# Designs tried in a protein design run: peptides against a protein of PDB entry 3WG5. Part 257

Target 1, 218 residues: chain A of PDB entry 3WG5
Amino acid sequence: LAKNIVYVAQIKGQITSYTYDQFDRYITIAEQDNAEAIIIELDTPGGRADAMMNIVQRIQQSKIPVIIYVYPPGASAASAGTYIALGSHLIAMAPGTSIGACRPILGYSQNGSIIEAPPKITNYFIAYIKSLAQESGRNATIAEEFITKDLSLTPEEALKYGVIEVVARDINELLKKSNGMKTKIPVNGRYVTLNFTNVEVRYLAPSFKDKLISYITD
Target 2, 218 residues: chain A of PDB entry 3WG5 as posed
Amino acid sequence: LAKNIVYVAQIKGQITSYTYDQFDRYITIAEQDNAEAIIIELDTPGGRADAMMNIVQRIQQSKIPVIIYVYPPGASAASAGTYIALGSHLIAMAPGTSIGACRPILGYSQNGSIIEAPPAITNYFIAYIKSLAQESGRNATIAEEFITKDLSLTPEEALKYGVIEVVARDINELLKKSNGMKTKIPVNGRYVTLNFTNVEVRYLAPSFKDKLISYITD

## One batch from the design tools (peptide; made by RFdiffusion4, then SolubleMPNN)

Design b2_p26_1_s2 (from b2_p26_1, 14 letters changed)
Fold by OpenDDE base, seed 3:
Structure b2_p26_1_s2 (fold): chain B 218 residues (1-218), chain C 218 residues (1-218), chain A 26 residues (1-26)
Amino acid sequence: as target 1 above (218 residues)
Amino acid sequence: as target 1 above (218 residues)
Amino acid sequence: SPVFYPITFPEGTKEAQEKLKKKLQS
């Protein structure tokens, strides 16, 4: 049975293989303790598609609900972050955050020009992101426009258009508002009703590696 | 003498040479009419450094005050957009917008990895952004951290830390709050006191080219 | 010149691609 415990951890920065490791570690800890859920406070400008897809898969395979919380104000679930969010069990955003801008590119030229992805790649990710939206019962039209129009939304817009589930100023409000909600994708094959009544919030500290990477990249 | 006219125009998307053309066109129109100011509603995820620097220069050479307004909610003056803002006569942000994340990169590998800029380039842009902040009397420490920490701020934080001058929900509030403010950089060698009492607001329509580009890119 | 931009890059895992294909077929 689920314990009256919710884990909270922060993942910030570019989406890379290391980010995957962070997700994996945090989710694993929460799984091992049979937590009611893990909340990942996410702030990312995007990153690698391969890592993103692996992260999505890891979330989808989670034994517990994974809630993506775009936090704090000023944060974003941009590009790859949007995919990750759409692949999660619940999406929350703090006021002043954003989501979207999901068009894939091959890279940047040295002169700063975007190297555009060919249609085959763009179309692949259109299909992919729409799939994530559809599977989670979220707005697939907007999901597509995240790519085709490089659309970015405010929390209020995202909520209004059915992209996300919660706008919350902090963890406490998030827990309050999401209490009783069903996950948007299954956990172990079933849609879970979140129970955040009287939960203990446990914050996961960064590992030594996390601190080191942060130090290096900041 | 300045006319009781304020122009408003929108610039959205990646910072490119075309973006420069847009800035140039809009500012030129406002200059020709001797407007009190031009407000550029900016929403950008960033873009090319060369174009950015040219835009900054164009703003600095403007015959009238150029106000960067990060708008609407959900918008950002991200990366290159921050530089542009810091190079302008006044920065305003709408609630729910963001500013920052200014670390330069050379591009992205095909696998989605960031190709990091060498220290020489990073240091150049640290110096550059700090210069923009210092010249405009804005927070140079935060400006540096926009790069070194890839920091992003909410409007409230940016205002608090002296990065921007105005938080405004709409054009009317912006005009109200900025009325009587001095430009943060000179116009034609002098710091101008903005007079937005009884101003006529003129919205600049997109050109045919603008519409075409929007159609193609959206 | 350097660039400033949020970005997502292509190339998914084979497994992810396979899952996507299956879902699109259903």
Scores: peptide ipSAE 0.032, ipTM 0.320, DockQ to the pose 0.110; fails the geometry check
Fold by OpenDDE base, seed 4:
Structure b2_p26_1_s2 (fold): chain B 218 residues (1-218), chain C 218 residues (1-218), chain A 26 residues (1-26)
Amino acid sequence: as target 1 above (218 residues)
Amino acid sequence: as target 1 above (218 residues)
Amino acid sequence: SPVFYPITFPEGTKEAQEKLKKKLQS
């Protein structure tokens, strides 16, 4: 059904509506080519919850498997990134990366202190993140603790606890290890077995718009 | 092809990633029911450009006609709202509403003054808004002037200049006047003739998430 | 440093923007 193509793209920085646009564009391109999957190399400290939710929704609606790859070493799927990962079809992490720390906040005060979210908000996101974990067959207890304890995990811990599916040093190892794995959530209503035998890796570059926004925000 | 259903939903306030989620959810619901169209009652002072662009994209990808209805009297499709309207399948305005004022900015200084966008940004959005107008068979000259002159128009002016398609006091009049009109951009690759004969109007309410966000932001 | 995103606001929306920002941070 899918071509022997795997797309790879990078999404780095804060999660915003712009980040959504990147996800949407990248996934759309991969969908159009009936790719076996798209791998998003994710490195984020977190960001806006609304944007995050939209990204999750976009991933869930994807016609192809979306693999979140916390990469490169030193990267993180922090806060919003964790939600996104948990909402995706497969999660991989490179050695030296992290996932978690998902406690919602309303923002930062003028003095730089955190403005805490009220209980109703915190509880909302607890329910939300647990649902993502449960739907994807991942550890909902840990997912909750990402919030309640602001827990952060190493790749090894995340793998051990059933939060993620793969630890891989690079794209090749990721493809190798994830070959034959079933997506953790359905794609077009069915769980898809990843077929990374004899695939062409195609890297996606930022669009002109992406570059323009980067110019403004970097 | 479409059921005799017309969905109506309200989107009010600043254009953000949350606004995108509203658009997406509403359109998706209408798509799933093969509605003849969805009418979005829009009232916005503008907002984030990135979110706006995502909304436009979502509208353009809609499987059903998306009608932007600047409503109620006193409402506006200001700034980002204008872009969204121009990117939609049909634009209607109620008497006493406005459209335009699209000059992009980077934000506000600490003293409250506008941080002007650099020429490259302004020119980008000029090209963008003109493209939306052209693709939809609407007045690209006026679209440009929405930016270059920060022009705002009344419904009568907008209609006269070919920016919008309908002036209507309410949903019933909108349905009446737009019945038999062709969408200004394709739906699934074809221009669709709106058929609002014997339709059921179905109003969509905010989701729990929407209500929660409203609670936070109101 | 502050991050600026392109935004489309009429000048009259300054207050609304500030209000929203403060509300989101309350």
Scores: peptide ipSAE 0.033, ipTM 0.263, DockQ to the pose 0.165
Fold by OpenDDE base, seed 2:
Structure b2_p26_1_s2 (fold): chain B 218 residues (1-218), chain C 218 residues (1-218), chain A 26 residues (1-26)
Amino acid sequence: as target 1 above (218 residues)
Amino acid sequence: as target 1 above (218 residues)
Amino acid sequence: SPVFYPITFPEGTKEAQEKLKKKLQS
């Protein structure tokens, strides 16, 4: 029996234009092979808002479901990572991970203190994050509080509040638990029921460039 | 049966004099072909006030209905984009988009903080945005608050408050939902009832110049 | 800058515009 393909790729570190390139590359590969889905193992402390928004758009324009999986234990979908997750077709988290803390900032001062964003910017992102949550049928109240309260949640809390869809220890458990779930946003105009009953898991390795940049920025 | 034409074009990025040229070009093409309407897929963080006002005038002088469609998901009609939308014949938004944050600024300081506009300028734009809302029968109170509170809204909120007319996932849904609606401002002195029952959707591609400038300014 | 800036500004100096563009790209 022919197997459907599920791709798995890793994105780690700050959200930048390079991160966008990674998302784009990974999703494109999976699209080209008509994969059932791609799982992005995400571990990020946040990063650039512009890159984040581009990534969200890229995900939402994917021809296949994009599952954001906060992994491994100890990882986070912090700040920009939360936005990305909320913009995706399905969110999963491994035990021992976290999500949230989305208040935008302008940067850090010399002493390391946060330079606060003006209300104009904050309000913009409140609307933005709420719209992502609402579009995906996730908890918009909590989404807003990710900003207004700089809230961070455990996987269990996030699931409980309806922010995410799955808590899973590993890819196999993720596939099992998400099998039969509908995407939280449409794929090509329709909500897709995930079918992971007979799948081949295919890992996408980081490119040489990816490795190099990761090495430099770590 | 002969089809009426609906043009669709994209305008993305900062509002500048070049953006005006894009609007002008797109609308002119649609006018020349006696289109039923043109839909402008808009994604902008804002930009120059002078260019914005020129664009509004160009829209209001159009010989055909101009529909501003905040698209795709993740996009925004932020700041200047809101003014443009309020000046148009119909506003639609895709789920996952936003509108608002219209407080004028003079620029940004070195540390990224906003340089506030003086009351004279702020009051000017309050009057201006309110006039646009009133002319189009949209919520002038919210329009003012887009400035005074730097308010931003989701599509659902914007619809609820009477700022926009349609929430639609794609062009097809937009056409369906807006069919039979009257323009919110006149076209050649009369309010037009949109007829999208038997239409051909024709996409206008960005020119080479458009692509290049977009690439550089992004 | 790690943030995205919605902006509406009146006619300004070329320098100011350039700063804003740079900020939006950062």
Scores: peptide ipSAE 0.029, ipTM 0.280, DockQ to the pose 0.082
Fold by OpenDDE base, seed 1:
Order: sequence, then C-alpha cells, then structure tokens
Structure b2_p26_1_s2 (fold): chain B 218 residues (1-218), chain C 218 residues (1-218), chain A 26 residues (1-26)
Amino acid sequence: as target 1 above (218 residues)
Amino acid sequence: as target 1 above (218 residues)
Amino acid sequence: SPVFYPITFPEGTKEAQEKLKKKLQS
C-alpha cells in the first residue's frame, strides 16, 4: 500500500550485530509507512559472517523492496557487503565504487596477514553466495568467483556481468533508472515492479545510538 | 488419522540437546493432533553429533511425516543439519539456502584452524550419512562427498542430484509441490503419500524456554 | 571469529563441550 514514499538511509562500516540493528530499524520504519522502497546507501569493507547472514534474512523478509546502493563514490560493498547486496531486491552502484572480494577468512594475524579459512568454510560460502545469486537471477558464476578468485568488480563490470541492476550517480538518477524495474527477489511472495513516479524521498538520520557507536568505532 | 492439519515450527541455531527438546516437543504436538505432517523450518550451522543423532532418531520414530524445510532464504542446513535432513521424511529448501559441509571435526584451535577428527571418526560418519541417504533413497554418493569433499550445495543442485525433494519459496508453495509425494522413509512402517489438499496450516510458537535459550545464545 | 563456522563435533570432545558451555553462559 505504497504512499509514493522512498526512504533513504546510510549504513557505513564493518558488518556487525549493530549493523543488523541498523538494517532492522531502517527497514521497519519504511515498512510501517508503507513506503514504495527503502534505499540503503552501503559502504562496508565487510565484517562478521553471522551478522551478514542475519542481515540477508532481514532484507528478504522485508515487506517492501530493499535497494542496496553502493554509495558514495569511493565506497565499496566488499566481502560481507556483496552477500548483502546479492540478497537484496535491487543493487545499484555509484561510479567509483566496487563490489566483491568475498572469500571468507578467519581473521588477521598480528603481522597483518590473512588467516585463511579451511575448505569446509569456503565451500559453505560458495554454496551460499551461489544460492543468493541464483535466487535473485544474478550471475552465479561471478558470485562464485567473488570467492574462488577473490574477484572485485567496478560498477560497469558488475552491471555487464549481471551482478547488479543499476549504475547511478545519485539518488535521483537511481530512482529514474530503477523506475519500472522488477525486484530481483520477491516481496511478500511476489516480484514487485518499482514505481518511482512522483515519489517523495525521505532521509533517515542515524539514531543517537548509531552516532555513539560510530564515534567509538571510528 | 489426519485432520487435514499441517504444523509449522521453526528451529534455528546450533544443534544441541536443547534443539533435540525442541524437535521432540514440536513433533509430539503434531502427533497428538493427528496432523498430516509437520514442517520444521530449519536454519543451523551444525552442532553436536550426539544431539544430531538423537534428533534423527526422533524424526524416524515420528508417527507423522516430518518435513525439513531449509528456510528462510539465507538459512542453511549445514553439517549436522544435513544429517537431520537426510534422516527426515521429506527435504525442501528455499531459494538462497544451502546444505552440506558434513565433515566431522573435533573443534577449533585458538588460531581458528580446524582440529580434524581422526579417520576412525570420519569413517564412522561416512557410513552413517550414507546409510541415511540409502534408507531414504537419496544420493549416497553426494552424501559421502558432503564429508569427504566438504561439499555444499544450492537448492537447485541438491534437487538435481537427488539429495532433496522440493525447492519452494514459502510454505504455500511447499505444500503445493509436495502434495502427492511419498515420504522418503516410512511412517509407522509404511511410506505415506502426503495429502495437502485443503489443509489448515498451524504455526507453533516457541515456548518460554525456547525464547530464553535464544536470548542467552544470541 | 569473523566467520560463522559450520560445525559437527563428535560426542564427548572437550572442545565441543567447552564451546557449548561458553555459548550458553554468554
């Protein structure tokens, strides 16, 4: 029951349980107002796999379309961010952004070197990421290579390969280009045709808690 | 003596003795109401082997069909979850889910590396998982590879290889597709043809105890 | 750990028991 409203919110930083709370809060607000969609401006280097998977679930349970927008220029949806994007209803990227690098790791050693995940874990996430791609009708081969080759893509490459749906410089261009597109996964059991004709854009500000956490983690 | 009722319950998290209690409670409720079946929406990264084996036994002793449904999108029936699925009367997966990664491990070292199980234990579980697959008429070769290769599969792959029976986006689609299918293992000594014509779906909520455990484990 | 691990622990392993205890007490 859309009111011709589109929400926009920003999520930046490592993917953690707190990031999940941000997604949940933002999506809930947009749901309650029966928004046409919510656009999440995402900039993340990755983070925790458990939090990532919870976020994907939350997105897929959304009562409204969730658009992941890798923004602004210079931002990335790296690692966990790619999974989140692939689990969403629509992916957009701004010029100068990147997506990919999805190989799971156990962490970093004291010298800064990567501690590799064992094959068991890597194979698990290969299956997981491929399933996200297949569900959303996106390029599963590339999705796998995000892990096996630690591939990273530009917006143009990602679009060309069928990983993402839109390249847009800003919110206005995103709305213009995505208008009339179908969501890549269902919303409430059906694929929704996005209608961004004469929409009102509402920006969600971070909560006090969000600001506090950002202050501590920056 | 079916009353055209199908129960649905959710089990999420690590497989433990508490998980067994959840299975037992849910199946018992459905049995007492002479349900046509119970669908367990499963999302697990695995857990304890002993609890897993007990759960398999409980499922196989069920007086009604137990359908394992890897759900929602983003969920997994990983490791112990795969064994449970293979021991069930029917397996379904939602798009965006995964199954597999069944190699037993002793645990993780301080650096996060896997502590491998000795061949004795690995061989035991190879035999065990193959037996589950064979008993249920599912792909025993793939079942073995879930261990030997730490293989993980998408729903589409799992379906194609004969590991699972249904890919479904939601409960309604699951019921539609599984209607008329025979259980893969017997119920009370016979293979049951599922009848989901004009069924009432009843959702089971977590108990207070379930909620408490979830709170402390999250 | 930053990754979520698929796990299957054999019965009676010290590591499995400790992990479970830690999880339940957290």
Scores: peptide ipSAE 0.031, ipTM 0.260, DockQ to the pose 0.085; fails the geometry check

Design b2_p26_1_s3 (from b2_p26_1, 15 letters changed)
Fold by OpenDDE base, seed 4:
Structure b2_p26_1_s3 (fold): chain B 218 residues (1-218), chain C 218 residues (1-218), chain A 26 residues (1-26)
Amino acid sequence: as target 1 above (218 residues)
Amino acid sequence: as target 1 above (218 residues)
Amino acid sequence: GPVFEPITFAEGTEEAREKRKKKLQA
């Protein structure tokens, strides 16, 4: 029986290997405690494609639902954050947040200009992001446009277009609105109905490592 | 009952998120088929710390033994590759390969000079690599020196110093020498004795994705 | 050390891109 526990943790900054470690640690804790779900409060401008793909895979392998919550107001699930969100069991956004802008780049030149990814890479990530959207029953056309048009959406737009599932101002509203929703991807091969009735919310603090990494990546 | 199958796959080039995907895919295939083990022929100059840490974690979570085989002659498990090796169930090296050179760097400057990692990062990875060595019963002092001295070792040195378990010229010799060895870390909470008696060797080809990534990273 | 040439994603906000540009120039 799932404990009536929902974990909440924050992941902020660039998506890196360290971000993967944070995701893995947080999800593992929630799995070990048989939580109903974990909510990851995500605020990222983007980051590494590799770390992103690893995070997506880690989420998809989760024994519990992983809810990506773009929070607080002013936060973004930009670039890599969008992929992570689209790979997750449920996406929520707070008012005043954004999602999208997913165009892959090779990096930044010395002058800070973007080094564009070759068409092969761009096309790969188009296929990848569309796959994430399709697998989760989300808008694959918009997912593609996150790359091809570097599109960014508001929570209202993202909800309207079927990119996300919930707009919520805080954790309480998120739990209320997502209660009874099915995960957009399977958990252990099954679509899980979220049960947030009489749940204890437990906040996970960043480890010393997580704090150090955040300090380095911020 | 484990099938008398050993998978072999190649991972070459920089350690990236794509490399994680390769590891995950290969290990997953081998897990699904209840293989006795998977051998990853590793040739890497290094790569991303984040991807590396994810790969280590994926290996440690494997349901089957993951053998890192630094192969072919001329290959290296350099930098990130050393961490991956030290995080694995067994390390083998072919003659003429190398392991080590693990000093973390932030990147390259505009002039191509290495941007050194701050002491905090270096110390973190020292602790991390020592942990990997200790957990696997390998030489933690040498593991530290892979960072502090940017030390690189030959297979003979690595074996002598207790960094690796096997020197083998090919897969057949590897299977022969590693037969009956215990994994250096647990598989599903247990140290597994490798049984390579009457095994079928199955080579895993890179997926189209893997080929594309290799093409991009090479 | 592992200088990964990461395929990165552009920082989604212009502000973030500018901040990154400044950080790379510093």
Scores: peptide ipSAE 0.128, ipTM 0.365, DockQ to the pose 0.249; fails the geometry check
Fold by OpenDDE base, seed 2:
Structure b2_p26_1_s3 (fold): chain B 218 residues (1-218), chain C 218 residues (1-218), chain A 26 residues (1-26)
Amino acid sequence: as target 1 above (218 residues)
Amino acid sequence: as target 1 above (218 residues)
Amino acid sequence: GPVFEPITFAEGTEEAREKRKKKLQA
């Protein structure tokens, strides 16, 4: 029986292999405690594609629902963050946050100009992001436009277009609004109806390593 | 007039944006002091493509010769490290080091398997690495094979094939052997003859940030 | 702007990967 526990953890900064470790650790803790769900407060400008793909896979392998919450106001799920969100069981955004801008790049030149990814890479990630959207029953057309138009959306727009499921100001409002929603992807092969009635919220602290990495990557 | 000073700095670990900052800082110090050259002791398993390309560009923009020295024994200029070396004014290796294995990857799957780069990416980096080799008058065929065959070479092989310029056991032997060599790429538009007669060797210490990042990325 | 970096270069030897994995587990 799932305990009436919801974990909340924060992931901030660039998506890296260390971010994968954070996701893995947080989800593992929540799985071990048979939590109803874990909410990951996400604020990222993007990061590495490999780490992103691994994070998506880790979320998809989760024994519990993983909710991506773009939080606080001013935060973003930009670039790699959008892929992670689209790979999750539920997406929420706080007012004043953003999602999108998913164009793959090779990096930045010394002058700060973007080194564009070759068309094959771009096309690969178009296919990938569309797959994530389709698998989760989210707007695959907008998912493609996150790359092709470098589109960024407000929470209200993202909700309207069927990219995300919830707009919430805080964790309490998120729990309230998402209660009774079905996960957009399966958990252990089944779509789960979220039950946030009488839940205990447990905050997971970042490890010392997590803090250090965040400080360095910010 | 260039001072009879040669700087030596160490860069170890994964190639990241922080590694770029290290290269930039070290080269800038050596430029400001009108050094005859800077030697970067490199030990890297590889890293990010964008950071690598930026590092290569920073080396190419250097006002002084930048020598990549794969050091100490057991070190490697693997993957991104090979590109950096091929982009430099002179490459040296210590006995017992390696260079090569330049196949681009998207990353590692959760099971630890390599996510292969799509052919377009691989072809992009084949063209890029061949360009670096050609511009530096180094073996472009072997440079390609660093990707296509995932080839790794010993110092003796790399020297024999014209990939590198010097095999040296230590800094003193490097200075001795490289004295009078021309840079393989231009410095300020001119090929420079290295003058290591009566030079002062100055070691640059990593910043606290550099140490911390190296510890985290290793 | 958002940074989505699709490409890394393979970390060379299996040994370097194992060392990284061990450090990440510590």
Scores: peptide ipSAE 0.033, ipTM 0.435, DockQ to the pose 0.675; fails the geometry check
Fold by OpenDDE base, seed 1:
Structure b2_p26_1_s3 (fold): chain B 218 residues (1-218), chain C 218 residues (1-218), chain A 26 residues (1-26)
Amino acid sequence: as target 1 above (218 residues)
Amino acid sequence: as target 1 above (218 residues)
Amino acid sequence: GPVFEPITFAEGTEEAREKRKKKLQA
């Protein structure tokens, strides 16, 4: 029987325009091969809001399910990463990871102090993150608190509160636990039931450019 | 009977990108030799969060158990060191050492005063440290208090509260007391029972570069 | 545009180390 393909790729570091290119490239490859899903191993402290919004849009336009997996242990889907996760078809976290801390800032001053975002921007992202949570059937109250309280959660807390769908230690456990789950948002206008029975896992390596940029931005 | 190898290496000073390189080098050597474990004698006042998180990831990705040993007497696993310990396969402390004081800061002002981290950062690390504790079956409440109360503990207190696994005066006592213990986190997806019966202890010397950087950062 | 911060931890001033050393000696 022809094995369904699941792609796995890693995205690490700050969310930038280049991170968008990585998401786009990985999802496009998986789309071209009609994969059952792509799993993005995400480890990010956050980044640019513009890039984040573009990434969310790219995920939501995907022809295949995009699973955000906060991985490995010690990784985070912080700030922008939380929005990306909430915009995805399924969220998983490894033990020892974190999600949240979504309060927007304008940037850093020369002294390293945070330049606070005006209420208008904060309120915009409150509405945005709540919309992502509501659309995906996830906890919109907690999503708001990721901003208003700068809340961060463990995987167990995030699962308990209905922010994420899976806690898994590795890809195999993720596939096992997510098998038969419906996507939390539509794929091409339909909720997809994930079929991870008899799958081939294909790892996408970062391009040389991806490696170089990660090296420069770290 | 072929002796199982246990490596011992020292990491001292501030946690930086260079400290990551030390961890990576030491763990890689021990992995290459299929060691039963590596013991890292840790003495740190703390350091950079980015480097700390990378170190935690490197430990959790290790093919062999990584034991953090707060050593010698008078040493500390302070701040970043506590996170590293909580991310490891086993924590030991020598008498007269300390662990904790994990409140994040943005840095120091020109007058040497602490620039306080915003709630965002603090909450992020609360979630992160709790996640590390939960994943390792250690006391997540105390882990949180390392931040919220800037708590520091003695070895005896840390053992009592379930933060660490072993109090030991030296490597021999550590090996003796940890023999037969299971790792607190998986190694290659499996919890490993430490076998320190009939072991050869190999000490890894700091590289010249390691010595130089320790000298410059001290 | 709004930035979501990379979290930086700066711990480990000599002063904090000295204060801790003093607390351990007391």
Scores: peptide ipSAE 0.032, ipTM 0.264, DockQ to the pose 0.142; fails the geometry check
Fold by OpenDDE base, seed 3:
Structure b2_p26_1_s3 (fold): chain B 218 residues (1-218), chain C 218 residues (1-218), chain A 26 residues (1-26)
Amino acid sequence: as target 1 above (218 residues)
Amino acid sequence: as target 1 above (218 residues)
Amino acid sequence: GPVFEPITFAEGTEEAREKRKKKLQA
């Protein structure tokens, strides 16, 4: 019986242009191999808005389902990570992870204080995050509050409020729970029912460049 | 006679958080040695707005004059680089360099098209760049047009329009021409007259980390 | 061409912010 392939890759750290390259590379590999899906184990404190929007777009243009899995325990899909998750075909979280805190900022001052984004920017991202939530059939009110209240949620809360689809302890549980679920957004214009029966899990290792940049940015 | 020290350091490539670290390190070294000034040879196509604003702030908080020198020929202080220059105590350019093109963007789409910043963001940076120009007694109208018209200028044009203070072919000519000039912004609350008589020029080498990141980001 | 990328997002956790601050200070 032809084994369906599920790819798993890790993306950790700040969302940058390099993070985009990682997403693009990983998704492209999985697309080329006609994988059933790719699972991205995401752990990010946030990052750049531009890179985030590009990543969201890349996910939305994927020929295969892209699952964002906030993993391992202690990880977060914070700030930019929440947008990425909301732009994906399925969101999973491990127990002990977090999602939210999406308030845009201009940066940090030398003293470490936040330079607040002007209201105009904040409102732009409110509209943007709400659109992502609405398009995916997720809780747009909570998505807005991720910005307006700088709200952070546990996996259990996020599931309860309809922000995410799965709470799973590991890849095996994720595959089991997500089997038979429909993607929350289209894949090539169609909502796909995930089939994780008789799958081979393939791990994508970070490239040497990926490791080096992670080492430098971490 | 106690030799006054002038430091020279190079910053090349995209403006990132790492670029901030370079600026901070270089300025700190020069401050610790009570240098007469530091000259930063800048060659940048632009980069992150957050990093740019932090760099500007770091320059403004410097205990010594920070001179931005767009160098060598063929270099640019493009986009974020223009803001950094406008935030500095003195701007110099070598012949064959450029400054300007300051229009903010959100990034590039997958097809390489520019994702335009919303008008609200553009207006924020118009106000910001105008403030930098005004505070330094430079041409705020041209500074605005660096955004609104995506204007780029030659050194000769930039000098003529009162955007920059010096056109110089090399460090020696820069020191000669800038000798006796007042800083365009305060150093520790005071406008300083530059004294480049009997100076020792000390070059700061990039750290190994600097070289590695440059290699990865280039 | 010239790239001016204006917007970043706050790191969601104070811990992440502190980590970033520490990394910027290290």
Scores: peptide ipSAE 0.037, ipTM 0.404, DockQ to the pose 0.765; fails the geometry check

